Peptides against a protein of PDB entry 5OOQ. Designs and how they scored, part 129

Target 1, 227 residues: chain A of PDB entry 5OOQ
Amino acid sequence: YREDVRQVVTHPANALSFLQPGRLVEISVNGKDNYGWGAVVDFAKRINKRNPSAVYTDHESYIVNVVVNTMYIDSPVNLLKPFNPTLPEGIRPAEEGEKSICAVIPITLDSIKSIGNLRLYMPKDIRASGQKETVGKSLREVNRRFPDGIPVLDPVKNMKIEDEDFLKLMKKIDVLNTKLSSNPLTNSMRLEELYGKYSRKHDLHEDMKQLKRKISESQAVIQLDDL

## One batch from the design tools (peptide; made by RFdiffusion4, then SolubleMPNN)

Design b2_p21_4_s4 (from b2_p21_4, 7 letters changed)
Fold by OpenDDE base, seed 3:
Structure b2_p21_4_s4 (fold): chain B 227 residues (1-227), chain A 21 residues (1-21)
Amino acid sequence: as target 1 above (227 residues)
Amino acid sequence: SELEEKLSTLPEDVKVTLLKP
C-alpha cells in the first residue's frame, strides 16, 4: 500500500515540481540499494539519442541527479555517466562498517522512496572540488537532527494532490493502517484499481503543461533565516 | 514549530529552505 502511494507521489505530474535543486529525497535504487536521504542536483527528461522513438514509463521518463553521502568508497564512481540511470556494476551504498563517499548519481523517479519537506543549499557547480562533500556534510547535519527521519512532504497538504482517486487511495490506506478494515484483501485490490484509474486519467501532455505552472508556484520557499 | 526549532540548531554553513505550506 505504501508502494501505491509512492507511485502516485513520484509520478512526474506530481513529483517534478518538488525536485528543486537541494530538495531532499530518500533514495532506493532497484528496490535494494538504499542510499538514504540525498539532495537533488537537477533533473531532465530522459532522451534516448540512439532511439528517439523510445517510450519510457512515466516513472522512468525523467532522470534526477542526486548527491548521496553513502556511496561505498570502492564503488567505480568514475564509470558513472550523467543522465544514465543504468548504474555500473559495483555502484552501491556502503554497508555497515564500510567507508562511504559523496557522489552524484543519476536515478529515475522510480528510485525515489520519499520526498522530504526540506531543501538544502545546492552549490552552482556540484562537480567542483569539495562541493559534493559540502552537501554531504549538510546531509549529515540534517540527519543528525532528525533521528526519527526527515519530514516527508504530505501528498495532500504540501504537494496539493487533489485527485479524487488518489484521495480515495489515501483513505483506504489509512483504514488499513488503523486495522479498521474487515477485509484487507479486498482493500488491497481496490488500491490497485484506484491507482490504475489515476494513471489512466492523466495524460502526460496535459500534465506537463500543468507541471510547468506548478514548478513556478512551488518555488515559493521560506529560507531558514526568515523563520 | 518543532521543525523550525530543530532547523535553528543547524550550523551556519548549512542552509535549509522549507516549502511554504
Scores: peptide ipSAE 0.324, ipTM 0.882, DockQ to the pose 0.633
Fold by OpenDDE base, seed 4:
Structure b2_p21_4_s4 (fold): chain B 227 residues (1-227), chain A 21 residues (1-21)
Amino acid sequence: as target 1 above (227 residues)
Amino acid sequence: SELEEKLSTLPEDVKVTLLKP
């Protein structure tokens, strides 16, 4: 269900109006390379100069340039081609213990995990010396203040997605989340009820076993008195 | 709001705009 929501949110018809310069977006490339929260520089329609007839999916039809501050320091960033979302081999986020640098990377809409409700100031020339590092500092400061995550745009309230099927999907997710949030409590209560019922059944079974023993002992005593 | 409070603690050189719904 989360992926279904993501597909709707990141569709060009919905996402592009929220991809202003400085917009915070959460980035995951190929479902494996998590760069975390980055800032939008700009976007453009994907044009293949070599094959003008190339047909892209809706989510691959636009290229979004984003500043990230989590690029692995030894990544071959010099091989990055502007407006080419096919990243060179070795372009990846830094792992734990590795040093990171700021970089501008081209991504598709499909690489956006979420769209934040915050916008940074974006320098006019992000390629000028020191500008990407300034944005990187801003990203660090924002992330530090939002340890639980940057606020995500509400698809209905903020993005005004009013599609009936989407609203039904959101309602189902809300019901499931309510059930899941209630599930630890309901599972604990159900476990307590089950344990209570099992404990009561066990106590009743032990009581019945004790009663049967007492009846058998009483019958044995009556038989001894009749002897 | 909690959000506004968190944003108010940002350094002066960090400009962040909250887009109101």
Scores: peptide ipSAE 0.296, ipTM 0.876, DockQ to the pose 0.771
Fold by OpenDDE base, seed 2:
Structure b2_p21_4_s4 (fold): chain B 227 residues (1-227), chain A 21 residues (1-21)
Amino acid sequence: as target 1 above (227 residues)
Amino acid sequence: SELEEKLSTLPEDVKVTLLKP
């Protein structure tokens, strides 16, 4: 059930408006590498220069650059390629007892476990000397203040996801949490059906198209201002 | 709020903004 909610929350139509610079996000790469809470630097539409006709899934169609403070110290961070979410071998979080460093890693929306209700100050030039470490310090201080976890955005109250099918999904989850008396398999199937209906709605695709246009327009304006 | 109280204890060099809905 949590995965179904995550899929909706991390969909471009819902997530991108909350991925401002400094936004805290919980990161899990490939379902294995848990980096914990990181901070968003920026995001961009995924473009394959070698294959411009490449089609990505919705959750893989954007690259989010995030600062993490849990990168294993001996990870080959020099091999990281900007805007390439396929991480080199050996890029991993530090395990217990290992030393960690700060790094900027490119991830897909699918690697976002949760979106926090907090935003750090993000330096304009995160790649400048010492800037990543400053963000890393901020992350440590925030984590220390929230031992039970950083507050997560409420999909309905904060993200204003008003889709009727999603609201039904949330209600169903609440009912299931209160009434575990029903067959888990039947309940899972019903949740998948509700999620499927939500994802297939025309409005979601239109919203995504509108958002893509706004992003493109904003990028064009930024490029014009930088000229 | 408890959240605001926790945030107020952060060092001055740590700037955090709570995004209100």
Scores: peptide ipSAE 0.300, ipTM 0.875, DockQ to the pose 0.676
Fold by OpenDDE base, seed 1:
Structure b2_p21_4_s4 (fold): chain B 227 residues (1-227), chain A 21 residues (1-21)
Amino acid sequence: as target 1 above (227 residues)
Amino acid sequence: SELEEKLSTLPEDVKVTLLKP
């Protein structure tokens, strides 16, 4: 269901109006390269100059340029081509213990995990010396203040997605969450509270995040079995 | 709001705009 929601949210008809300069978006490339939250520079319709007849899916039909602050320092960023979402080999986020740098990368809508309810100030010339680093600093400061994650746009309340099938999907998710909250989520909230207390006491913030992910995954599996 | 409070603690050089509900 989460993927279904993501597909609707990131569809051009819904997403583009929220991809203003400075909009925070959570980025995952090829399902494996998680850059975390980045900031939108701009977007453009994808044009294949070599093959003008190329037909792209809706989610691949636009290129979004985003500033990320999690690029691996030894990534071949000089090989990045503007408006080419096919990233060169070696372009990846920094792993634990690796140094990161700021970079502007072109992505498709399909690489957006979430659209945030926050916008940064975006410099007019992001390619000017020091500008991407300024945005990178802002991203770090925002992330530091939102340890539980940057607030995501509500698809219905904020994005005004009123598609009937989508609303039905959202209702189903809400019902499932409510049903799950009645038995295992009290345990997960208790676990979150426990781990929140534990994290505050023992600086186990990362462990809490991993646990939340595992709980979410476990709940998703239970939901799949009950369906 | 909790969100506004968190944003108020941002450095002056960090400008963030929230979408009004």
Scores: peptide ipSAE 0.305, ipTM 0.877, DockQ to the pose 0.715

Design b2_p21_5_s1 (from b2_p21_5, 7 letters changed)
Fold by OpenDDE base, seed 4:
Structure b2_p21_5_s1 (fold): chain B 227 residues (1-227), chain A 21 residues (1-21)
Amino acid sequence: as target 1 above (227 residues)
Amino acid sequence: MITEPVTRLESGGLVYNLSLL
C-alpha cells in the first residue's frame, strides 16, 4: 500500500509541480541506497543523446537534481554525469561512522521515497564554491529541528490528488492501519489501473512546460517577498 | 537558528531562507 501511494505521488503528473528548487525530498536510489532528505535543485525531462528515440517509463522519464549531505566521502563524485541517473559504481551514502560530503546527484522520480512539505531558499548558483555545503548545513539543521521526521506532503490536502481510485486506496490504507488484515494483491491491480489513467491523460511534455512556468512564477513571488 | 519561515507554500508548507539557518 505504501508503495502504491508512492507510485501515484511520484508520478510526473503529481510530483513535478512540487519539485521546485529547495523542495525537500527523501531519496532512496534503487531501493538500497538511502541518502535521506535532500533538496531539489531542478528537474528536466530525460534525454538520451545516444538514442533520442529511447522511451522511458513515467517515473524514469525525468531527472531530478538533488543536493544530498550524506554522500560517502570516498565516493567517486567526479564521475557523476550531469543529468545521468545511472550512478557510477561506488556512489553511495555514508554508513554509520563514515564521513559524508555534500553532492548534487541526478535521480529519477522512482528514487523519491517521499516529498516533504518544506522548501529551502536555494542559492542562485548551487555549483559555486561553498554553496552545496551551505545547503548541507541547512539540511542538518532541518533534520535537527524535525527529530520525528520532516513533514511529508499530504497527497489529498496538499497535492490535491482527487482521483477516485486513489481516494479509495487511501481509505483502504486507513482501514488497514486499523486492521492488519490486508490482501495486498487487490491493491496492486488497482494501482495498475490508476497508472494507466495517469499515463493516458497527460501530455507530460506540455505539462512540464506549463509547470516550469508556474514554478518560475512561484519563484518570482518568493523572490519578491525577499525584497 | 532557522528564524521564522520566510513564506508559506501554497501546499501549506514552509519556506526557510538558507541565510537564516
Scores: peptide ipSAE 0.054, ipTM 0.696, DockQ to the pose 0.122
Fold by OpenDDE base, seed 1:
Structure b2_p21_5_s1 (fold): chain B 227 residues (1-227), chain A 21 residues (1-21)
Amino acid sequence: as target 1 above (227 residues)
Amino acid sequence: MITEPVTRLESGGLVYNLSLL
């Protein structure tokens, strides 16, 4: 269900209006490379100049440039290509005990774990010498101030997602969380198992696929009307 | 040190000025 919520939140229709310069986003590339919280520089629609007919999924159709402060120091950052979300081999976050540097990485919407309810004032030219390091210092300060985690945008209250099926999903999640909080067996491992069982029992994955389709269809209609 | 948010976002979030670090 968390993944299902993430898919709705990171959909272009919902996410793009919150990807202003300096917006904090939590980044995971390929489901394995966790960069932690970064700051949005900008975003652009993904265009394949070599294959203009390339069709991307909604979550892969935009490139977001993000400053991270967790890049492994020996990563080949010089091989990073602007607006290419296919990262070179060796581009990874620093592991425990490794040194990190600041970098600007291009990611897709699918690489966003969460959107923070915080925004930094970004330098006008992030490519200028020392500017990414300044943002990196700010990211460290933010993390220090929010030891329990950076506040995440509420999909309903903050993002104003009003889809009926999504609201039903959120209500189901809230009910489940309430039931879990009332259950003394609240070990984190059981939460995932209970959510897995609940998701299977209540076809939440199917509901979310249908929601994704309806959202995509509704947006395809909006995009068709805007064309 | 970012001591106080400079501006509240329309989303209800907070904006911090990097120059205050």
Scores: peptide ipSAE 0.061, ipTM 0.690, DockQ to the pose 0.166; fails the geometry check
Fold by OpenDDE base, seed 3:
Structure b2_p21_5_s1 (fold): chain B 227 residues (1-227), chain A 21 residues (1-21)
Amino acid sequence: as target 1 above (227 residues)
Amino acid sequence: MITEPVTRLESGGLVYNLSLL
């Protein structure tokens, strides 16, 4: 159920409007490498210049650059390629007792575990010396201020996901969270069916067009306020 | 509307609560 909510929340039609510079996101790469909470730098549509006909899944169709403060110090961060979500071997979070550094990593939407209800002020040039470390200090302070965890965006209240099948999903999860004492097996199969219906009913093309317009309008508004 | 910073961090960062968007 949590995964099904994550799939809806991290879908481009829902997530991209909330991936503004400085937005906090919880990062898990390949379901194994947990970087914790990072800050969004930017995002772009994934374009394969070598294979323009490459079709990515919705969750793999965008690359999000994020600042993390949990990168293992001896990770080959120099091998990181901007807008390449296929991370080099040895790129991993620091384990307990290991030293960490700040890094910008390119991730897919599928690597977002949660979208936070907080946004940091981001430096204009995150690649400049010391800027990643400044963001890293801010991330540490945020984690200190929220010992019970960074507040996550509410999919309904904050993200305004009003899809009927999604609302039914959320209600089922709430019921399951309240009923975690009762029968676990019957409810998993119904969730896959609801996500499958959501994916089929949303003509993802029209929603993406509307989203692109909203993103463009929001970016235009931000540029006007920077003047 | 850039929401006014809700909290200034000691690190010099600003935290915006975007729940009002």
Scores: peptide ipSAE 0.049, ipTM 0.693, DockQ to the pose 0.340
Fold by OpenDDE base, seed 5:
Structure b2_p21_5_s1 (fold): chain B 227 residues (1-227), chain A 21 residues (1-21)
Amino acid sequence: as target 1 above (227 residues)
Amino acid sequence: MITEPVTRLESGGLVYNLSLL
């Protein structure tokens, strides 16, 4: 059930409006490399200049640049290519006892485990010397202030996902979370079906265009409110 | 609307609680 909620939440039609600079996101790359909570720098539609005809899944169709403070110190961060979510070999989070550094990594929406209900103030130029380390300090402080975990966006209350099938799913999850004892296998198949129905009912591409407009408008409003 | 910064971090950063959105 958590994975299926994640699929809906991280879908471009829902997620992109909440990926403002400084938004906290929990990052898991390829389901194995857990970077913990990072801060969004920006996002862009994935463009393959070498293969313009490349078809990406909805979750792979955008690249999110995020600051993480958990990069293994000996990771070849110099090999990171902006807007390339295919990470070089050796790019990984620090394990227990290893030293970590701050890095900006490009990830897909599929690498977002959760979207936080917190936003950091982001430096104007994150690539300037010392700026990513400043964000890294802020991330550590946030984690310290929220020992029980960083607040996650509520898909219904905060994200305003109004899809009837999704609302029914959320209600079922709430009922099942109260009923801890039921078999996990039956639940994953039904959520894939609900996501499939959601994805089919909404022309997610048109919803993305409308969302991009709303994002641009919201970014403009944010810039106006920051002035 | 970026909700008003709820807390200034010691690092000099600001944390915005967006729960009111």
Scores: peptide ipSAE 0.046, ipTM 0.688, DockQ to the pose 0.350

Design b2_p21_5_s2 (from b2_p21_5, 6 letters changed)
Fold by OpenDDE base, seed 3:
Order: structure tokens, then C-alpha cells, then sequence
Structure b2_p21_5_s2 (fold): chain B 227 residues (1-227), chain A 21 residues (1-21)
């Protein structure tokens, strides 16, 4: 059920307003490549210039550029293309015992495992020499300061997700986690149903999604100017 | 060292300027 929550949290209608420059996000690409916590550089709506009529899922409709400090040193980082979430072969996090480097990678919202309740001040030009390494050092420091884990945004308290179906979903998850005696199968089915209802509602409210995007973009710009 | 939060967003998010010693 954590996946269901993740789907809601990382939906553009909810996530984009929290993807300001420097926002910490936990990254897992394709469910297998765990880069750990990275820092958001920026995001943009995914546009296919070759096929303007291409339709992406909600979670794949935006590209988020993030700085990671866990890229395998021998990864072909030179082949990375900005705003192309299809990563070249060989792009992967370093395994235990391997050396890592800092890199900026484009990911989809679907690759966000969690959104942290923390933002870093980002260099003005992250692509300048040495800047991504500076962010990398900051990430290490953050991890050191939070040995028990970086605090994650609360979907309700912080993200202000007020959808009734989502709230019901969260409550059901809490019940399951506390092992309150109900049929696990029945609860699972209900959770799926609630997620389905949530998804349908947001599909119908595309206008609200667009508005939230605009607000997020405006906030991101303001914060950069204040830094 | 994580410095004091420069700002706290309404949603509770904290913004830190990390001075890397």
C-alpha cells in the first residue's frame, strides 16, 4: 500500500508545488536503481518534439532534473541528455565498494520514492564546473545530520492533500499497520478502490492540475531570486 | 554544518543553507 500512497504523492497535482530547486527527493529509477536522496534542480513538462501528440501518463508527463551523488564513476554520464528520462545503458548508482560521482539526471515523477521536508540552497549554475560536487557534499552532510533518515513530507499536514478518498486510504493503511484485526484481503481491495477513485477525480480535474503547476513554477522562480 | 533554517514554508518545509566546511 506504500506504492498507492506514493502514486498519490508523486502525482503532478500534488508533487510539483514541492519540487522547488534544492528540494530533497529520494530517487529510485525503474524500481531497481536506487540513487538515494538527491536535490531537485528544476522540472519541466515533458514535450516530445518529434511527436507532439504523444500522451504520457501523469507520472511520466514531467521531467525532474536532480543532482545525485551516488552515480557510478564509470557510468557514461556524457551520454545523458537533458530532459530525457530514458537513461543510457550503464547509467546506474554505485554499488557497495564502487566509487561514485555527482551527476545531474533527468527523472520522471514515477522515479521519486519520497519527497523530503528539506531544501538546499542550490548554486545558480549547477552545470558549472564543481557545482554539482558542492551539492553532493551538501547531500552527504544532510545524511550525516539525519542518521535516522531525512524527514519526509507528510501528505496531509505538509502537502495538504485533502481528498477524501486519499484520507480514507491513509486511515486504512494506518489500520493495517497497527494490525487492527480486519481481513487483510478485504482491506487491500478497498485500498485499491479508493486509489482508483482518487485517480478518476484527478483525471477529471486537469484544470486544477495546470493551475498548481503554474503556482509551483512561480514559487520556484521567486525562491531562486531570493537566494 | 547545517545552518539555521533560512526560511520555513507554510507547508512546514525548511530551507537550509549548508555551509560545507
Amino acid sequence: as target 1 above (227 residues)
Amino acid sequence: MITEPVTRLENGSLVYNLDLE
Scores: peptide ipSAE 0.087, ipTM 0.739, DockQ to the pose 0.159
Fold by OpenDDE base, seed 5:
Structure b2_p21_5_s2 (fold): chain B 227 residues (1-227), chain A 21 residues (1-21)
Amino acid sequence: as target 1 above (227 residues)
Amino acid sequence: MITEPVTRLENGSLVYNLDLE
């Protein structure tokens, strides 16, 4: 059921307003490559130059650039293409016993496992020499300071998702979490239906949400500059 | 909104909690 919540949280109408530079996000690419917590650099609407008419799902319609400090050292990071979330073969997180390096990788919203309630102060030019490593050090220290895990944004209290269908979804999840269900498949299908209704509503209001996001981003930048 | 920095990291970076309420 956590996956159902994740789908709502990572929907563009909700997530983009919280993907400011330095925002911590937990990353899992293709459901198998876990990079752990990384820091957002920026994001952009996904554009396919080869096929401008390409239609992406909501969760694949944006590319988020993130700094990770868990990239396998021998990964072909030079083959990474900006704004291309299709990662080259060999790009993967370091396994136990392997050395890791810092890298900026492009991911989709669907690769975000969690959005943290923390932001790092990001260098102005992350592509400059040594800047990724600086962020990497910060990530390590954050993990050290939060041994019980980095705080995750609350969808209702923090993200202020007040959509009626979402609230119903959350209520259903809470009930299911507290009570043993004898039919998990049916319950999952029902949750997906609720998410579907929520998603359709947000698709219609995407433009408004984008505007709110831009305002929020501007305010965030100002606050960062004042510190 | 970004609240006051919660912690200054050893490398000089700042960690913030967001006050979204």
Scores: peptide ipSAE 0.118, ipTM 0.732, DockQ to the pose 0.337; fails the geometry check
Fold by OpenDDE base, seed 1:
Structure b2_p21_5_s2 (fold): chain B 227 residues (1-227), chain A 21 residues (1-21)
Amino acid sequence: as target 1 above (227 residues)
Amino acid sequence: MITEPVTRLENGSLVYNLDLE
């Protein structure tokens, strides 16, 4: 059920408006490569230049560039291509006892385990020498200051996901967690079906237009506060 | 150290600056 919640949270209609520069996200690639918490650099709609007619799933339709400080030191980071989420062989997080370095990696929304309720101030040019290491230091400090874990965005309170099917999903999870003998939601659709309904309600093209507006508004607020 | 948040976004997110002292 946690996975089902993650699917909704990381859907473009919900996630993209929270992927501002500096946003902390917890990263897991291919369900096995856990990079821990990283910081968002930027994102873009995925475009296949070789196959313009390629159709991606919702969770694979955007590429998010993130700074991580857990990259294995001997990973072939020089082979990383911006906005290519298909990572070269050997790109992986450092294991216990291995040395790590900072890197910018492109990931899909499907590689986001959680979205943090915290943003870092990001350098203007993350690709400049030493800048990703600066972010890496910040990430270490954040982890140190939050030993119990970095706060995660609440899907309802913070992200304002109020879709009826999603709320039903959340209620179902709550009921199951309480182990009630009588489950009024036993006749509810499977979580996968609920997500399916949710996904079908959204048009990615329209969502993108709305997202652009939300991003602009959010940036304006930040800029005003920074003055 | 994480300093006091400079900005709270409408969605409740906090923007922090870090003091590395």
Scores: peptide ipSAE 0.120, ipTM 0.733, DockQ to the pose 0.139
Fold by OpenDDE base, seed 4:
Structure b2_p21_5_s2 (fold): chain B 227 residues (1-227), chain A 21 residues (1-21)
Amino acid sequence: as target 1 above (227 residues)
Amino acid sequence: MITEPVTRLENGSLVYNLDLE
């Protein structure tokens, strides 16, 4: 049922307004490769140069570039293509005992496990020499400061997801966790209905969330400049 | 060590500088 919540949270209609530069996100690629917490660089609508008419699912329709500090040192990072979420073979996080490096990787929204309630003040040019390593150091420090885990955005209080069906889902999860675990089919049907609503209003919601993102970014910059 | 939060966004998010102390 956490997956159901994750699907809603990471839907473009909800997630994009919180993917400002420096936003911390927890990354799991293909449900297998766990990179831990990374920092958002930017995002863009997914474009297939070979097939401009390609249609992607909502969760695969955007590419998010993120800085991670857990890339396996011998990964072929030179083969990474910006905004191409199909990662080359061998791109993986370091395992226990292996050395890691910092890298910028393109991921889909579906690869976001959690959106953190923290944002790093990112360097202007993350591609410049040493900048991703600086972010990597900051990520390590953040993890050190939050040994119990980086705080996650509250879908209702922070993200303002006010969809009635989602709220009902959250209530059921909180109150009827035992029943939900025993009746997965009922939950799946409700999630499908919720996704149907998002899909029908996708374009409008995307525009609204992009606007909210821009407003939020502007406010953050202003506040920083005023200090 | 990263700096202390410099601001809190309307949504409650904390913003930290990248500067290490």
Scores: peptide ipSAE 0.030, ipTM 0.666, DockQ to the pose 0.120

